# Peptides against a protein of PDB entry 3J47: the designs that were tried, part 29

Target 1, 121 residues: chain A of PDB entry 3J47
Amino acid sequence: IRLTNQLKSLKGLQSKLKDVVEYLDKVINKELPINHTILGKLQDVFNLLPNLGTPDDDEIDVENHDRINISNNLQKALTVKTNDELMVIYISNLVRSIIAFDDLIENKIQNKKIQEQRVKD

## One batch from the design tools (peptide; made by RFdiffusion4, then SolubleMPNN)

Design b2_p13_6_s1 (from b2_p13_6, 8 letters changed)
Fold by OpenDDE base, seed 3:
Structure b2_p13_6_s1 (fold): chain B 121 residues (1-121), chain A 13 residues (1-13)
Amino acid sequence: as target 1 above (121 residues)
Amino acid sequence: ILLDLIQQYDKLS
């Protein structure tokens, strides 16, 4: 049961990937206009894919090597863009955490001064 | 910065 469900899910993913490739080939051949919303969703999918390694250079005709170099350059460019976006989010959250921690320290200093005054009365 | 804030918080605890 579990293995049959995994194989069915993988075959369903393979069919959807084939439909995406056929769509991209129609866009490259100018049979369909470029849809920026579909292109954005495809970019999000490529950003979620960990390093589709360079296929080992030992088995690919020169025409496939140019398409693979373009794919690798696109994956590198998307990875750099995602890294820069994550860095901005990280710095923003770090600054917010530092400010919130400074406010917590100031509140502790004020609470300590109030307790020291109550011990002197 | 963050390490210096942690050290200040620990001195107040």
Scores: peptide ipSAE 0.126, ipTM 0.797, DockQ to the pose 0.007
Fold by OpenDDE base, seed 1:
Structure b2_p13_6_s1 (fold): chain B 121 residues (1-121), chain A 13 residues (1-13)
Amino acid sequence: as target 1 above (121 residues)
Amino acid sequence: ILLDLIQQYDKLS
């Protein structure tokens, strides 16, 4: 019973991780829009990964120290990559907002010209 | 750029 429940939980986690990867691939391929709420939750998961890779203090053999350091370095690299991706998204949204302001200014200029013509007729 | 756009928008208001 216990082993069957652990295997079911692990299969459930594996399915959820696969669904996250498939979602990220669709976002990278521009098949889906970026969802900031999902991205924030992924950032929270990456920030919690240091606590998932600490072996409970009962078997720190010297071979585990190198594996822990490699895991921590990989995790730090993933956190940096995610931060850089977030910065690119932020800059892209800032540029899009600037373009939308330019279009708003152009529309306001056109509307003002139309009103000035109507006052002269 | 952004500051110039804000100033242009305000001048049209």
Scores: peptide ipSAE 0.144, ipTM 0.808, DockQ to the pose 0.009
Fold by OpenDDE base, seed 2:
Structure b2_p13_6_s1 (fold): chain B 121 residues (1-121), chain A 13 residues (1-13)
Amino acid sequence: as target 1 above (121 residues)
Amino acid sequence: ILLDLIQQYDKLS
């Protein structure tokens, strides 16, 4: 249930991002008038994004090809970081499940000893 | 570890 809801939410976000791209393409092609309210909200979203390949203002001479490579490298680094964080969470949950199972075994051993004592009295 | 815990649990059943 939870994972299916996350996947549905991600697919919904992907659809909305596609609609935004299609809108921007129509505006660039002069098929639609520029909506300044939509453009302002898109600028706010881009300002909240981690800086996906604006070089610091000190590299005025980076060819458009190097800017694309830097953006791709940062996106890759964010994907790797996310995978590493998810791996740590997964391992932590496995360790917690193993500890909880060890505690269950110890409780079962103790309960067996208590039952064996009650049969001898 | 996990396999040894499963085997210990089964011996107590």
Scores: peptide ipSAE 0.134, ipTM 0.801, DockQ to the pose 0.007
Fold by OpenDDE base, seed 4:
Structure b2_p13_6_s1 (fold): chain B 121 residues (1-121), chain A 13 residues (1-13)
Amino acid sequence: as target 1 above (121 residues)
Amino acid sequence: ILLDLIQQYDKLS
């Protein structure tokens, strides 16, 4: 029972990963528009992945070492790219917050001018 | 910028 449930969960994860790859291939081939919400969720998944860059020293064959190094370099490159994209999103949200605060100040200035006019009349 | 806006808002209050 426990092993069958683990195998079923792993097969379910493999199917979902295949669907993600197929989606990314369609986006790369320009068959689908870039969805920033899906990219953000993929970025969150990659940031929650344990650092694949530590196979604890001891026991996996020399043929896997090149694949692990390529996977680690890819994950590091994806993490760096994700950090740069998150920085751009953060700056964009900061700028939007500053603009919204400037509009609030302008509204406060206008309201003060209207009150000063009403006191003169 | 943000600190200057905060100071401007506080001077209006």
Scores: peptide ipSAE 0.122, ipTM 0.794, DockQ to the pose 0.008

Design b2_p13_6_s2 (from b2_p13_6, 7 letters changed)
Fold by OpenDDE base, seed 5:
Structure b2_p13_6_s2 (fold): chain B 121 residues (1-121), chain A 13 residues (1-13)
Amino acid sequence: as target 1 above (121 residues)
Amino acid sequence: LLLELIELYDKLL
């Protein structure tokens, strides 16, 4: 009973992971637009993965070690690249907010000048 | 499956 429930839960997780792969394939094929919120959630999932590169040193077939090292190097490269992309998005939003604030100040100054002219007449 | 997901994510960035 307990082992059967664990196997059922693992099969359910595998199904959900396939649905995410199918989503990414559709985005790569330009069938769906890129959603940065989904990509951020995928990064959160990758950052929550146990360090796949430390199987306890007592059962490593040499073929599994190379695949695990490639996975860790890819995960680290993805984390750095995504952090740089998020920084560019943050700077772009900051610059847009500064421009919109400057436009608001100029509009307020112009409206004040128009009111001062109407009071002199 | 997990490696394939990482490679697909890398191609999207």
Scores: peptide ipSAE 0.022, ipTM 0.613, DockQ to the pose 0.364
Fold by OpenDDE base, seed 3:
Parts: sequence; structure tokens; C-alpha cells
Structure b2_p13_6_s2 (fold): chain B 121 residues (1-121), chain A 13 residues (1-13)
Amino acid sequence: as target 1 above (121 residues)
Amino acid sequence: LLLELIELYDKLL
């Protein structure tokens, strides 16, 4: 039951991410006008992604080989644990931003349909 | 999917 609910929630998130991709494709193809409010929310989503792209800058040459390895292993373990705890907070905020963005896309599509109906009456 | 979304955003900027 718990694992099935988590898989269902993850599939729901994947569907919402596909709706965002389809919206961006329509904007790139000039089928929809650029909405700066939607793009600003998408930028907020990317700024909340963890830095997936620091390979270890293994470049600080400084001599002192036995006290630094224990403090660096403890600092690396504390940094990894803190990064994992922060990652859960960032993913939670990312999911909230994606839901709010999906609601803005739906509201924009509905408002466009209402305007197109009012021009035909 | 997330990588495709980043590449689509970079093409829009």
C-alpha cells in the first residue's frame, strides 16, 4: 500500500512535468505567446534544483596529511548528510512550484479559450 | 525528461 501510493504520486508528478514540456514546445513553436510570469516561475524551479554539476574541485594543495583527513571525512560526511536533508526540502519546494506552475498554465489556456469564444459572439 | 526541460528552457533564452 505505502509503496504503491508513492509510485502513484511519482507518476502524477511525471505527468505534470510532461504538461510543462508540451507548454514550452508550443511557446518555442510560436503557437503560444511568451508569458514572463510562467518563465519567472520556471526559473524559480531551476534555481531550486540542487547543483547536479560540481565534480569535486580536488584542487587545494596544502601540506598536513593526518589531522586534515579525519576533519575532511567528518566535514564531507556532515556536508553529505546536510545536503541530503536540504535536498528533501528543495524537492518539496520544487514540487510546490511545479503544482503552482501547472495551475498557471491551465488558467492561461482557459482564459485564452474564453477570449476566443467572446470574439465569436 | 528533466534534461529535455532544461535544454528547451536554454533554447527559449
Scores: peptide ipSAE 0.022, ipTM 0.628, DockQ to the pose 0.239
Fold by OpenDDE base, seed 1:
Structure b2_p13_6_s2 (fold): chain B 121 residues (1-121), chain A 13 residues (1-13)
Amino acid sequence: as target 1 above (121 residues)
Amino acid sequence: LLLELIELYDKLL
């Protein structure tokens, strides 16, 4: 009973992973538009994966070298993308702060002119 | 399957 339920759960996970692969293939082939919500959730999953590139020091086979390179490339791609997203957020907040500061200066200049007119009447 | 998913994700970034 327990083993059959574990095998059923694993088959269900495998089916869901296939559906995600088929979705990514359709997006790469431009058959479907990019959904940023799905990609964000996929990035969250990859950030929670254990480092697939730490071989336990006991099997230096040629198959591990390709897995280490793929894991390092993925970690680098995730780091670059995260840095670019954080940079866009930072620049957007900086620009908003500059605009709000300019509006504050203009408002203070206008208010000063209005006060100087009221003192002359 | 997991490797294929990683390679497809890398091609999309």
Scores: peptide ipSAE 0.022, ipTM 0.627, DockQ to the pose 0.265
Fold by OpenDDE base, seed 2:
Structure b2_p13_6_s2 (fold): chain B 121 residues (1-121), chain A 13 residues (1-13)
Amino acid sequence: as target 1 above (121 residues)
Amino acid sequence: LLLELIELYDKLL
């Protein structure tokens, strides 16, 4: 019973992963529009994937080791690309916040000068 | 399957 339920759950996960692959193929082929909410959730999944094995050195066929290294390198590349894109967005928002703060300071200085002139007249 | 999903995602970004 327990093993049969685990196998059923794993088959259900495999089916869902196939549905996501088929979705991405349709998006790449321009058959479907890009959904940024799906892509963002997929990115969260890839960032939560453990680096698939550092296998403790004792039970991995050489073919699995090369595939694991490729997966880890690709996950690292995706994480770096993501960090660079988020950094550009962060810098853009920081610059906008600094400009808005500078404009607020300048407006306060100008308003103070106008008030000081009106008190002398 | 998981590797294929990652490669497809990388081609879309």
Scores: peptide ipSAE 0.023, ipTM 0.629, DockQ to the pose 0.315

Design b2_p13_6_s3 (from b2_p13_6, 5 letters changed)
Fold by OpenDDE base, seed 2:
Structure b2_p13_6_s3 (fold): chain B 121 residues (1-121), chain A 13 residues (1-13)
Amino acid sequence: as target 1 above (121 residues)
Amino acid sequence: LLLELIEKYKELL
């Protein structure tokens, strides 16, 4: 009973992964519009995947080494892309904060000049 | 299957 339920759950996961692959094929073929919310969730899933290229240290099959390198290179590429996107968002927020701070300084300088004029009249 | 999903996602990015 327990093993049969685990196999059923794994088959259900495999079906869902096939549906996502078919969705990506339709997007690649321009049959469906790109949904950035779906792509962002897929990126989150890939960032949460364990390193599919850590063999437990007991099966160095030479055929696994190339698949391991491809998986590690992709995880690195996804991590770099995520870092670059976060860097653009960070810089944009930093620039917005600097502009808002400059506007606050200029408003304070103008208010000071107005007060100094009102004390001379 | 997971590797194929990964490759297709990489082609879209």
Scores: peptide ipSAE 0.026, ipTM 0.625, DockQ to the pose 0.318
Fold by OpenDDE base, seed 3:
Structure b2_p13_6_s3 (fold): chain B 121 residues (1-121), chain A 13 residues (1-13)
Amino acid sequence: as target 1 above (121 residues)
Amino acid sequence: LLLELIEKYKELL
C-alpha cells in the first residue's frame, strides 16, 4: 500500500513535468507567446534545485592532510545529511511550484480561448 | 526528463 501510493504520486509528478516540457516546446516553436510570469516561476523552481553541477572543487591545494580529513569527512557527512533533509523541503517546494505553474498555464489557455470566442461573436 | 527540461529552458534564455 505505501509503495503503491508513492509510485502513484511519482507518476503524477512525471506527468506534470511532461506537460511543462510540452509547454516549453510550444514557446520555443513560437506557437505560444512568451509569458515572463511563467518563466520567472520556472526560474524559481531551478534556483530551488540542489546544484547538480560541480564535480570540479578538486583544486584547492593546501598542505595539512591529517586534521583536515576528519573535519572534511564530518563536514561532508553533515553536508550530505543536511543536503538530504533540505532536498525533501526543496522537492516539496518544487512540486508546489509545478502545481501552481500548471494551474497558471491552464488559466492562460482558458483566457485565450474566451478572447478568441469574443472576437468571433 | 528533468535534465531535458533544464536544457530546453537554457535554449529559451
Scores: peptide ipSAE 0.024, ipTM 0.634, DockQ to the pose 0.238
Fold by OpenDDE base, seed 4:
Order: sequence, then C-alpha cells, then structure tokens
Structure b2_p13_6_s3 (fold): chain B 121 residues (1-121), chain A 13 residues (1-13)
Amino acid sequence: as target 1 above (121 residues)
Amino acid sequence: LLLELIEKYKELL
C-alpha cells in the first residue's frame, strides 16, 4: 500500500513535470509570452532540488565516535528522506500553480486574438 | 525528464 501510493505520487509528479516542459517549449517557440512569475517559481524549484550533480562527497573522515557517527548518519539520512518527501510535495504544488498560470495565459492570448480579429471586421 | 526540464530552462535564460 505505501509503496503503491509513493509510485502513484511519483507518476503524478512526472506528469506535472512533463506539462511544465511543454509550457517551456511553447514559450521557446514564442507561442506563449515569457512570464517572469512562472520563471521565478521554476528557479525556486531548482534552488530547492538537491544538487543532482554532487554525489555526496560528505566523506568527512571522522574515524572514532561510533555512536555519534551512527546517530548523525541516521539523522542525516532521516533529514534527507524527509527533505526529499517535502520537496516532492512542494514541487507538485508549485507545478500545479504554474499549469494554472499557463492555462490563464493561453486563455488571455486566445481572447486577445479574438478581439484583434473582431477589430479587423 | 527533470534534467530535460533544467536544460530547457537554461536555453530560455
């Protein structure tokens, strides 16, 4: 049950990340105007991502406190796991907000095109 | 997917 729910949540996040890639492709192709509020929110997402390019070079060599090192490694592992779970929730909420802004922008562009057509007739 | 999103975002900046 817990693993199936985590996999379902991860698939949901993957779908939402795909929707953001599609949004960025529309902006790159000039189909949508650049929205600095959406871009700022994407920066906030990327700044909250664990550094996907550093293997944990926390080889801080401290041979000689087995109970404090086990407690610190367990606390670090629990903190990392909790941070990853909170990050997935945060990204999912932020992506949902970005999609809602994309839909709003697309609707505004469509409405503008319809108004520009009505002024030419 | 997440790496592709980062690359697409870097291309836009």
Scores: peptide ipSAE 0.024, ipTM 0.626, DockQ to the pose 0.335
Fold by OpenDDE base, seed 1:
Structure b2_p13_6_s3 (fold): chain B 121 residues (1-121), chain A 13 residues (1-13)
Amino acid sequence: as target 1 above (121 residues)
Amino acid sequence: LLLELIEKYKELL
């Protein structure tokens, strides 16, 4: 019973992963517009993937070991790249907020000078 | 399947 339920859950996950691959193929082929909210959720899924490269099984055929190592190196490279991209977006938004704050200070100083001139005339 | 999903995501970035 427990093993059958785990296998059913795994098959259900596999079906959902196929639906996501089909969605990405439609986006790549320009059949669907890019949805950044879906891409962000896919990234969250990749960041939650277990490191499939703990070598605690001395019984994995060399061909499966190479595929697992390639998957982990690619996953790590994608996680690093995307953390750097998110950092650049964060810094860009911080800089824009600082510029907008400086413009508001300058506008307030100018408006105060104009009011002080109008009270002297 | 997971490798294919990662490769397709990489092609979109």
Scores: peptide ipSAE 0.027, ipTM 0.637, DockQ to the pose 0.264

Design b2_p13_6_s4 (from b2_p13_6, 7 letters changed)
Fold by OpenDDE base, seed 1:
Structure b2_p13_6_s4 (fold): chain B 121 residues (1-121), chain A 13 residues (1-13)
Amino acid sequence: as target 1 above (121 residues)
Amino acid sequence: LLLKLIEEFDKLS
């Protein structure tokens, strides 16, 4: 239940990110007028995101070294969490595949028994 | 056996 809800939430987030990209492409192509209220809300979302980028080598002031280490540790922690979630999804899909094979084997055994009965009559 | 494994996975899921 929790994993299915996480997958649904992630698919919902992916759809919303696609809607944002399509909106930005239409604004870049001048198909839509620039909406400063939408851009302000997108900027607020980006400001709430942890810096998941390697800082581009062009602004490493020595005062940012602690912020860079904190960012890299947070990125690593998020990567580990994502890897653990992917491992649980992988195991769940492996088990579902084993079930589908068991059902296929049972159906094949039943069909074989029905054929053997029809040859004896 | 398989049904019990599914039930434990559905509890973790």
Scores: peptide ipSAE 0.042, ipTM 0.686, DockQ to the pose 0.012; fails the geometry check
Fold by OpenDDE base, seed 3:
Structure b2_p13_6_s4 (fold): chain B 121 residues (1-121), chain A 13 residues (1-13)
Amino acid sequence: as target 1 above (121 residues)
Amino acid sequence: LLLKLIEEFDKLS
C-alpha cells in the first residue's frame, strides 16, 4: 500500500512536470501569451530548488563562484542528510522484519510441541 | 541474525 501510493505520487509528479515543460515550449514558440503569474510561480519553484544545475562552463563572474561553492556544499549536505535519513528508515524496517521472523519461528516451535504432545496422548 | 533465522525457519518447514 505505501510503496504503491509513493509510485503513484511520483508518476503524478512526472506528469505535472511534463505539463509544465509543454507549457514553457508553447510560450517560447509564441503559441501562448506570457502569463506573469505562472512565470512568477515557476520562478518561486526554481528558487526553492537546491541548485540542480552544474553551470556549463560559460562566463561566471567572481561573485558567483562563492555562491556556487556554498550551493554545492548545501546540495552535498542535503544529499548526505537524505541518505542518512533513508539509512535509518532501512535499519528500522530491517529490525522490525527480524523481530517478526523471530516471533514466527517461536510460534512454529510452539505449534510443533503442541502437535507432539497430542500424538503422545 | 536474519540468515540464521532463515536457516532455522527452513529446518522447521
Scores: peptide ipSAE 0.038, ipTM 0.634, DockQ to the pose 0.008
Fold by OpenDDE base, seed 5:
Structure b2_p13_6_s4 (fold): chain B 121 residues (1-121), chain A 13 residues (1-13)
Amino acid sequence: as target 1 above (121 residues)
Amino acid sequence: LLLKLIEEFDKLS
């Protein structure tokens, strides 16, 4: 019973990870718009992942030091890349909000001019 | 407004 439940949970996790990869591939291929909430949750997942390159503290083999440094450098590079991507996304949303605000102001000015003309006639 | 924001962004780069 316990082993069957762990295997079922692991299969469920594997399915969810596959769905995330398929989503990222569709975003990379420009088939789907980037969803910032999904990307932020993906960052939270990567930050909560135990270093996938820390060997469990039970195998002292001196040959793995280069693989640990490569894994830590890869995780650091992925964190930097994800932070830069989130920054570009934040800037893009800020610019979109500014354009929408400029359009709202222009529409308000035009509506005011139309009302002032109707009061003079 | 947008042109002034681009100019302020270029000053931060």
Scores: peptide ipSAE 0.033, ipTM 0.664, DockQ to the pose 0.012
Fold by OpenDDE base, seed 2:
Structure b2_p13_6_s4 (fold): chain B 121 residues (1-121), chain A 13 residues (1-13)
Amino acid sequence: as target 1 above (121 residues)
Amino acid sequence: LLLKLIEEFDKLS
């Protein structure tokens, strides 16, 4: 249930991002008028995003090499952290499933013993 | 229970 809801939310976010790209393409192609309120909100979103891209190869200054390394290290650190968090969630769900299965087996064994006693009385 | 937990941990390592 929880993981399915997270996947559904992520698919919903992906659809919304696609709608934003399609909107921007239509604005670039002059098919739609520029909405400054939408562009302002998109700019606010981009300003809140960590630099997760390789800077386009068009700014060869030695100061960018340290920023590129920091960006790549941040992306790698976020990927590792996300994998570790997902691993902990997976293990926790696995352990819960195994405990619930063990409790079910023990409950069935006890119920069988109770039925065998009732047939002897 | 415990042996199955160990086996599933060993598959994840």
Scores: peptide ipSAE 0.043, ipTM 0.717, DockQ to the pose 0.011

Design b2_p13_7_s1 (from b2_p13_7, 6 letters changed)
Fold by OpenDDE base, seed 4:
Structure b2_p13_7_s1 (fold): chain B 121 residues (1-121), chain A 13 residues (1-13)
Amino acid sequence: as target 1 above (121 residues)
Amino acid sequence: KLEELEKLVKLLK
């Protein structure tokens, strides 16, 4: 159930990204007028996205270097935060698995003791 | 826990 919901959410995100690309292609091809309000919102999304690549250091004006450093620091902070959240989930699942295994061991030991008592009567 | 695991291993042998 949880994995299926994550896959459904990811497919929904992929569809929305495809619709954004198709919109941008229509704007580039002059099939649609440039909407500055949509472009501003896309720019806000791109400014909130961690730098999803090292832009090759050869094409970015010196005025963007502070924004790139802030974005790389934000990406590192988001990656660290995500790793810490994943670590907490991993530890929680490990502890749950150890408890369920402990209960299984205890139940098997108890069931054998009950069988050994029934063979002595 | 470790002692209970050892009891289970002895139970399976």
Scores: peptide ipSAE 0.024, ipTM 0.601, DockQ to the pose 0.007
Fold by OpenDDE base, seed 1:
Structure b2_p13_7_s1 (fold): chain B 121 residues (1-121), chain A 13 residues (1-13)
Amino acid sequence: as target 1 above (121 residues)
Amino acid sequence: KLEELEKLVKLLK
C-alpha cells in the first residue's frame, strides 16, 4: 500500500512535469503568450532545487552534455541527501534499541535484588 | 553501562 501510493504520486508528478515542458516549448515557439504567474511558480520550483553548480561561462557546444550533467548532479544530490537521512534514522533506531536494552538490564538486576531480600525476611 | 552488561551476563549463566 505505502510503496504503491508513492509510485502513483511520483507518476502523477512526472505527468505534470511533462505538461509544464510542453507548455514552455509552446511559449518558446510563440504559439502561446507568456503567463507571468506560471513563470513565477516555475521560478519558485527552481529555487527549491539544490544549486546544481552554474556551468562556468566558457564555451558554446553543450545542448546535450549540460542536460546529462544537470540530471546526474541532481540524481547524485538526491542520493546523498537520501543516504544521510537513512543513516540518521538507522542511528536513531540503534540508540533507542541500546537504551531499551540498558533499561531492561537495570530492571532485571533490581528485580533479582528485591527477590533475594524477600527470601531473607 | 559495560559493568552492568557484565552483571547481566553473569546473571544469565
Scores: peptide ipSAE 0.021, ipTM 0.606, DockQ to the pose 0.006
Fold by OpenDDE base, seed 2:
Structure b2_p13_7_s1 (fold): chain B 121 residues (1-121), chain A 13 residues (1-13)
Amino acid sequence: as target 1 above (121 residues)
Amino acid sequence: KLEELEKLVKLLK
């Protein structure tokens, strides 16, 4: 169920991204007039994308300092969220390992008691 | 738990 919902959500996102690309192509080809409200919202979406640019494109001018700060704040928020999710997974695996170790100790103690009883009979 | 760990340590000796 969870994986199927994630795949459905990803397919829905892919369809929406395709529709955006097709719209941009029509605007570039002058088949549609530029809608400044749509362009502004797309610019906001691109500013809200984590900077997926490799750190090797160090040539976009110092005039975007506020946009860089918003991108860095979002990237930091996504990194914190990812670290918190990884910590929950780590703690869950640690607890599972402690339970499995406890069961192993109990099983070894029980097996020794059964062998000691069989040697007395 | 601590007592079970002590029992395991005694089983390994």
Scores: peptide ipSAE 0.023, ipTM 0.600, DockQ to the pose 0.006
Fold by OpenDDE base, seed 3:
Structure b2_p13_7_s1 (fold): chain B 121 residues (1-121), chain A 13 residues (1-13)
Amino acid sequence: as target 1 above (121 residues)
Amino acid sequence: KLEELEKLVKLLK
């Protein structure tokens, strides 16, 4: 149930992102007038996005040092959160693999005992 | 943390 709802929500988000891209393409092609209210809301969304650019080296000025530190702290916080989520998934898969291996060993031991009984009759 | 792992294992079964 939870996974199906997450997939439905993600598909709904993907559809909305596609509609936003199609709107931006129409504005770039001059098919629609620039709506400053929509552009302002898109700028707010981009300002709330973590800086998804790795700064591959190219120049801009000494006044951004506090914004670069905030961006680096947000990137570090997202990396830590992602690493913690991946660690929980890794441990879950490891525990599942250990249980499945134990069940396999038990089944092999039982099958061996059954064959040893059939050789004694 | 261990209880959250057990809940996750139950959701993946």
Scores: peptide ipSAE 0.024, ipTM 0.597, DockQ to the pose 0.015

Design b2_p13_7_s2 (from b2_p13_7, 6 letters changed)
Fold by OpenDDE base, seed 1:
Structure b2_p13_7_s2 (fold): chain B 121 residues (1-121), chain A 13 residues (1-13)
Amino acid sequence: as target 1 above (121 residues)
Amino acid sequence: VLEELKKLVKLLI
């Protein structure tokens, strides 16, 4: 009973992982639009994975080297994406700050001209 | 990104 329920749960997880691969294939092939909510949930799942980049020192099989390389490539690809998103936010905030500073200078110049007129009357 | 996600999910199956 306990073992049959564990096997059923593992088969259910394997089916869901296959459905995720099929979804990613359809998105890569541009057959489906990117859903940001699904992509965010996938990122959360990957952040919950044990660090596949630390071989615990007891099984350097050839399969673990491929796992480590894929994990490292994914981490690098996610870091690049995050850096590009942060760069766009930074530039957008910099441009907004420059515009707000220009508006402040113009308002100060206008206010100074109005005060200089009131002192001459 | 998406290709590396696909490779990682395939490695978990």
Scores: peptide ipSAE 0.036, ipTM 0.623, DockQ to the pose 0.327
Fold by OpenDDE base, seed 3:
Structure b2_p13_7_s2 (fold): chain B 121 residues (1-121), chain A 13 residues (1-13)
Amino acid sequence: as target 1 above (121 residues)
Amino acid sequence: VLEELKKLVKLLI
């Protein structure tokens, strides 16, 4: 019972991974438009995977070197994309902070003028 | 990016 349920769950996961590969093939072949929400969710799944690019120093078979290179190339490509997205968010927040600071200065100048008028009456 | 993502998903199957 427990082993048969684990095997059924693993077969269900393998089916879903095949559906993801078929989707990525259709996107690469330009048969489907790039969906940024699906790509974001795939990126989240890969961020939850252990680093496939550092086998602990005890299993250097020549077949692992190609897996390490693929994982390192994907991690670099995802890091560049994430840095570009974070840079746009940082600039947007910096501009918002400058505008909010200007509004605060103008509000202080107006409040000072109103107080100076009330002392002359 | 997409091709390397596809290669990595294929390594999990």
Scores: peptide ipSAE 0.026, ipTM 0.616, DockQ to the pose 0.347
Fold by OpenDDE base, seed 5:
Order: structure tokens, then C-alpha cells, then sequence
Structure b2_p13_7_s2 (fold): chain B 121 residues (1-121), chain A 13 residues (1-13)
């Protein structure tokens, strides 16, 4: 019973990870727009992942240790790089939203001036 | 980036 439930939970996790890969493929292929909220949540998942290359001190041959350390350093470097890029995208979207808001305010001010002129004639 | 993120997700599967 316990092992069957663990295997079922692991298969469920594997299915969800496949759905994430399929989503990323659709975004890469430009079939879907980039959703920054999804990318941020994926980053949060990667930041919550235990270092997959600190095997607690029981039994891995010296040849696997270097590949695991390289994989961890690559994952950390890619996580930092992904963070910086998501930050740049967030700032770019924020600036775009501020400009669009400023244009909206100026348009409202101009429309108000035009209405005030039409009421005086 | 997206390709690197995809590689990271594939390494978890």
C-alpha cells in the first residue's frame, strides 16, 4: 500500500513535469505567448528543489560526483540567469504600463479641455 | 533561456 501510493504520486509528478515541458515547447515554437507568471512559478519550483547533487554521504562512485556538481552549478547559474531575465522582462512590462498610463491621462486631459471649450461656445 | 529552462525540467523527469 505505502509503496504503491508513492509510485502513484511520483507518476503524477512526472505527468505534471511533462505538461510543463509541453508548455515550454509551445512557447518556444511561438504557438503560445510567454506567460511571465508561469515562468516565475517555474523558477520558484527550481529554487525549492533540493540540491539534486548533494547526495547525503552514502555511496556514489567518484565518477558521478563531478557530473552531479557540474549539473548543480549549471542549474544554479541557469536559475540566477533566469531570475535576472525575468526581472528585466518585469521592469520592461512595468515601464510599458507606466507609459500607457501616462498616455491615457494625457488623452483624458485633452478630452476634458475639448469638452470645456464646447460648453463655452 | 526557455531552452535552458526546458533542459532543467527534462533533467527532473
Amino acid sequence: as target 1 above (121 residues)
Amino acid sequence: VLEELKKLVKLLI
Scores: peptide ipSAE 0.024, ipTM 0.615, DockQ to the pose 0.313
Fold by OpenDDE base, seed 4:
Structure b2_p13_7_s2 (fold): chain B 121 residues (1-121), chain A 13 residues (1-13)
Amino acid sequence: as target 1 above (121 residues)
Amino acid sequence: VLEELKKLVKLLI
């Protein structure tokens, strides 16, 4: 029972990974629009994977070298993309802070004008 | 990015 459930879960994971490959192929071929929510969830899954770019130094078969290079290239590509996304978020927060500061200046100018009018009456 | 994601997902299968 326990082993059969583990094999069923692993087969279910393999099926889902195939569906992800088929989805990525359709997106690469421009058959489907890029869904940023799906790409974000894929990025989260890859950030939760063990660092495939650090094999413990004790069993590098030739198949592991291609695995390591692909993982390192992907981690680098995800890091660059994450840095660009964080930069856009940072700029957006900076612009929001500048607008909020301008609104505070305008509110202070208006309050001063209202006070100067009340002193003339 | 997308091609490297595809290669990595293929490597997990």
Scores: peptide ipSAE 0.037, ipTM 0.635, DockQ to the pose 0.334

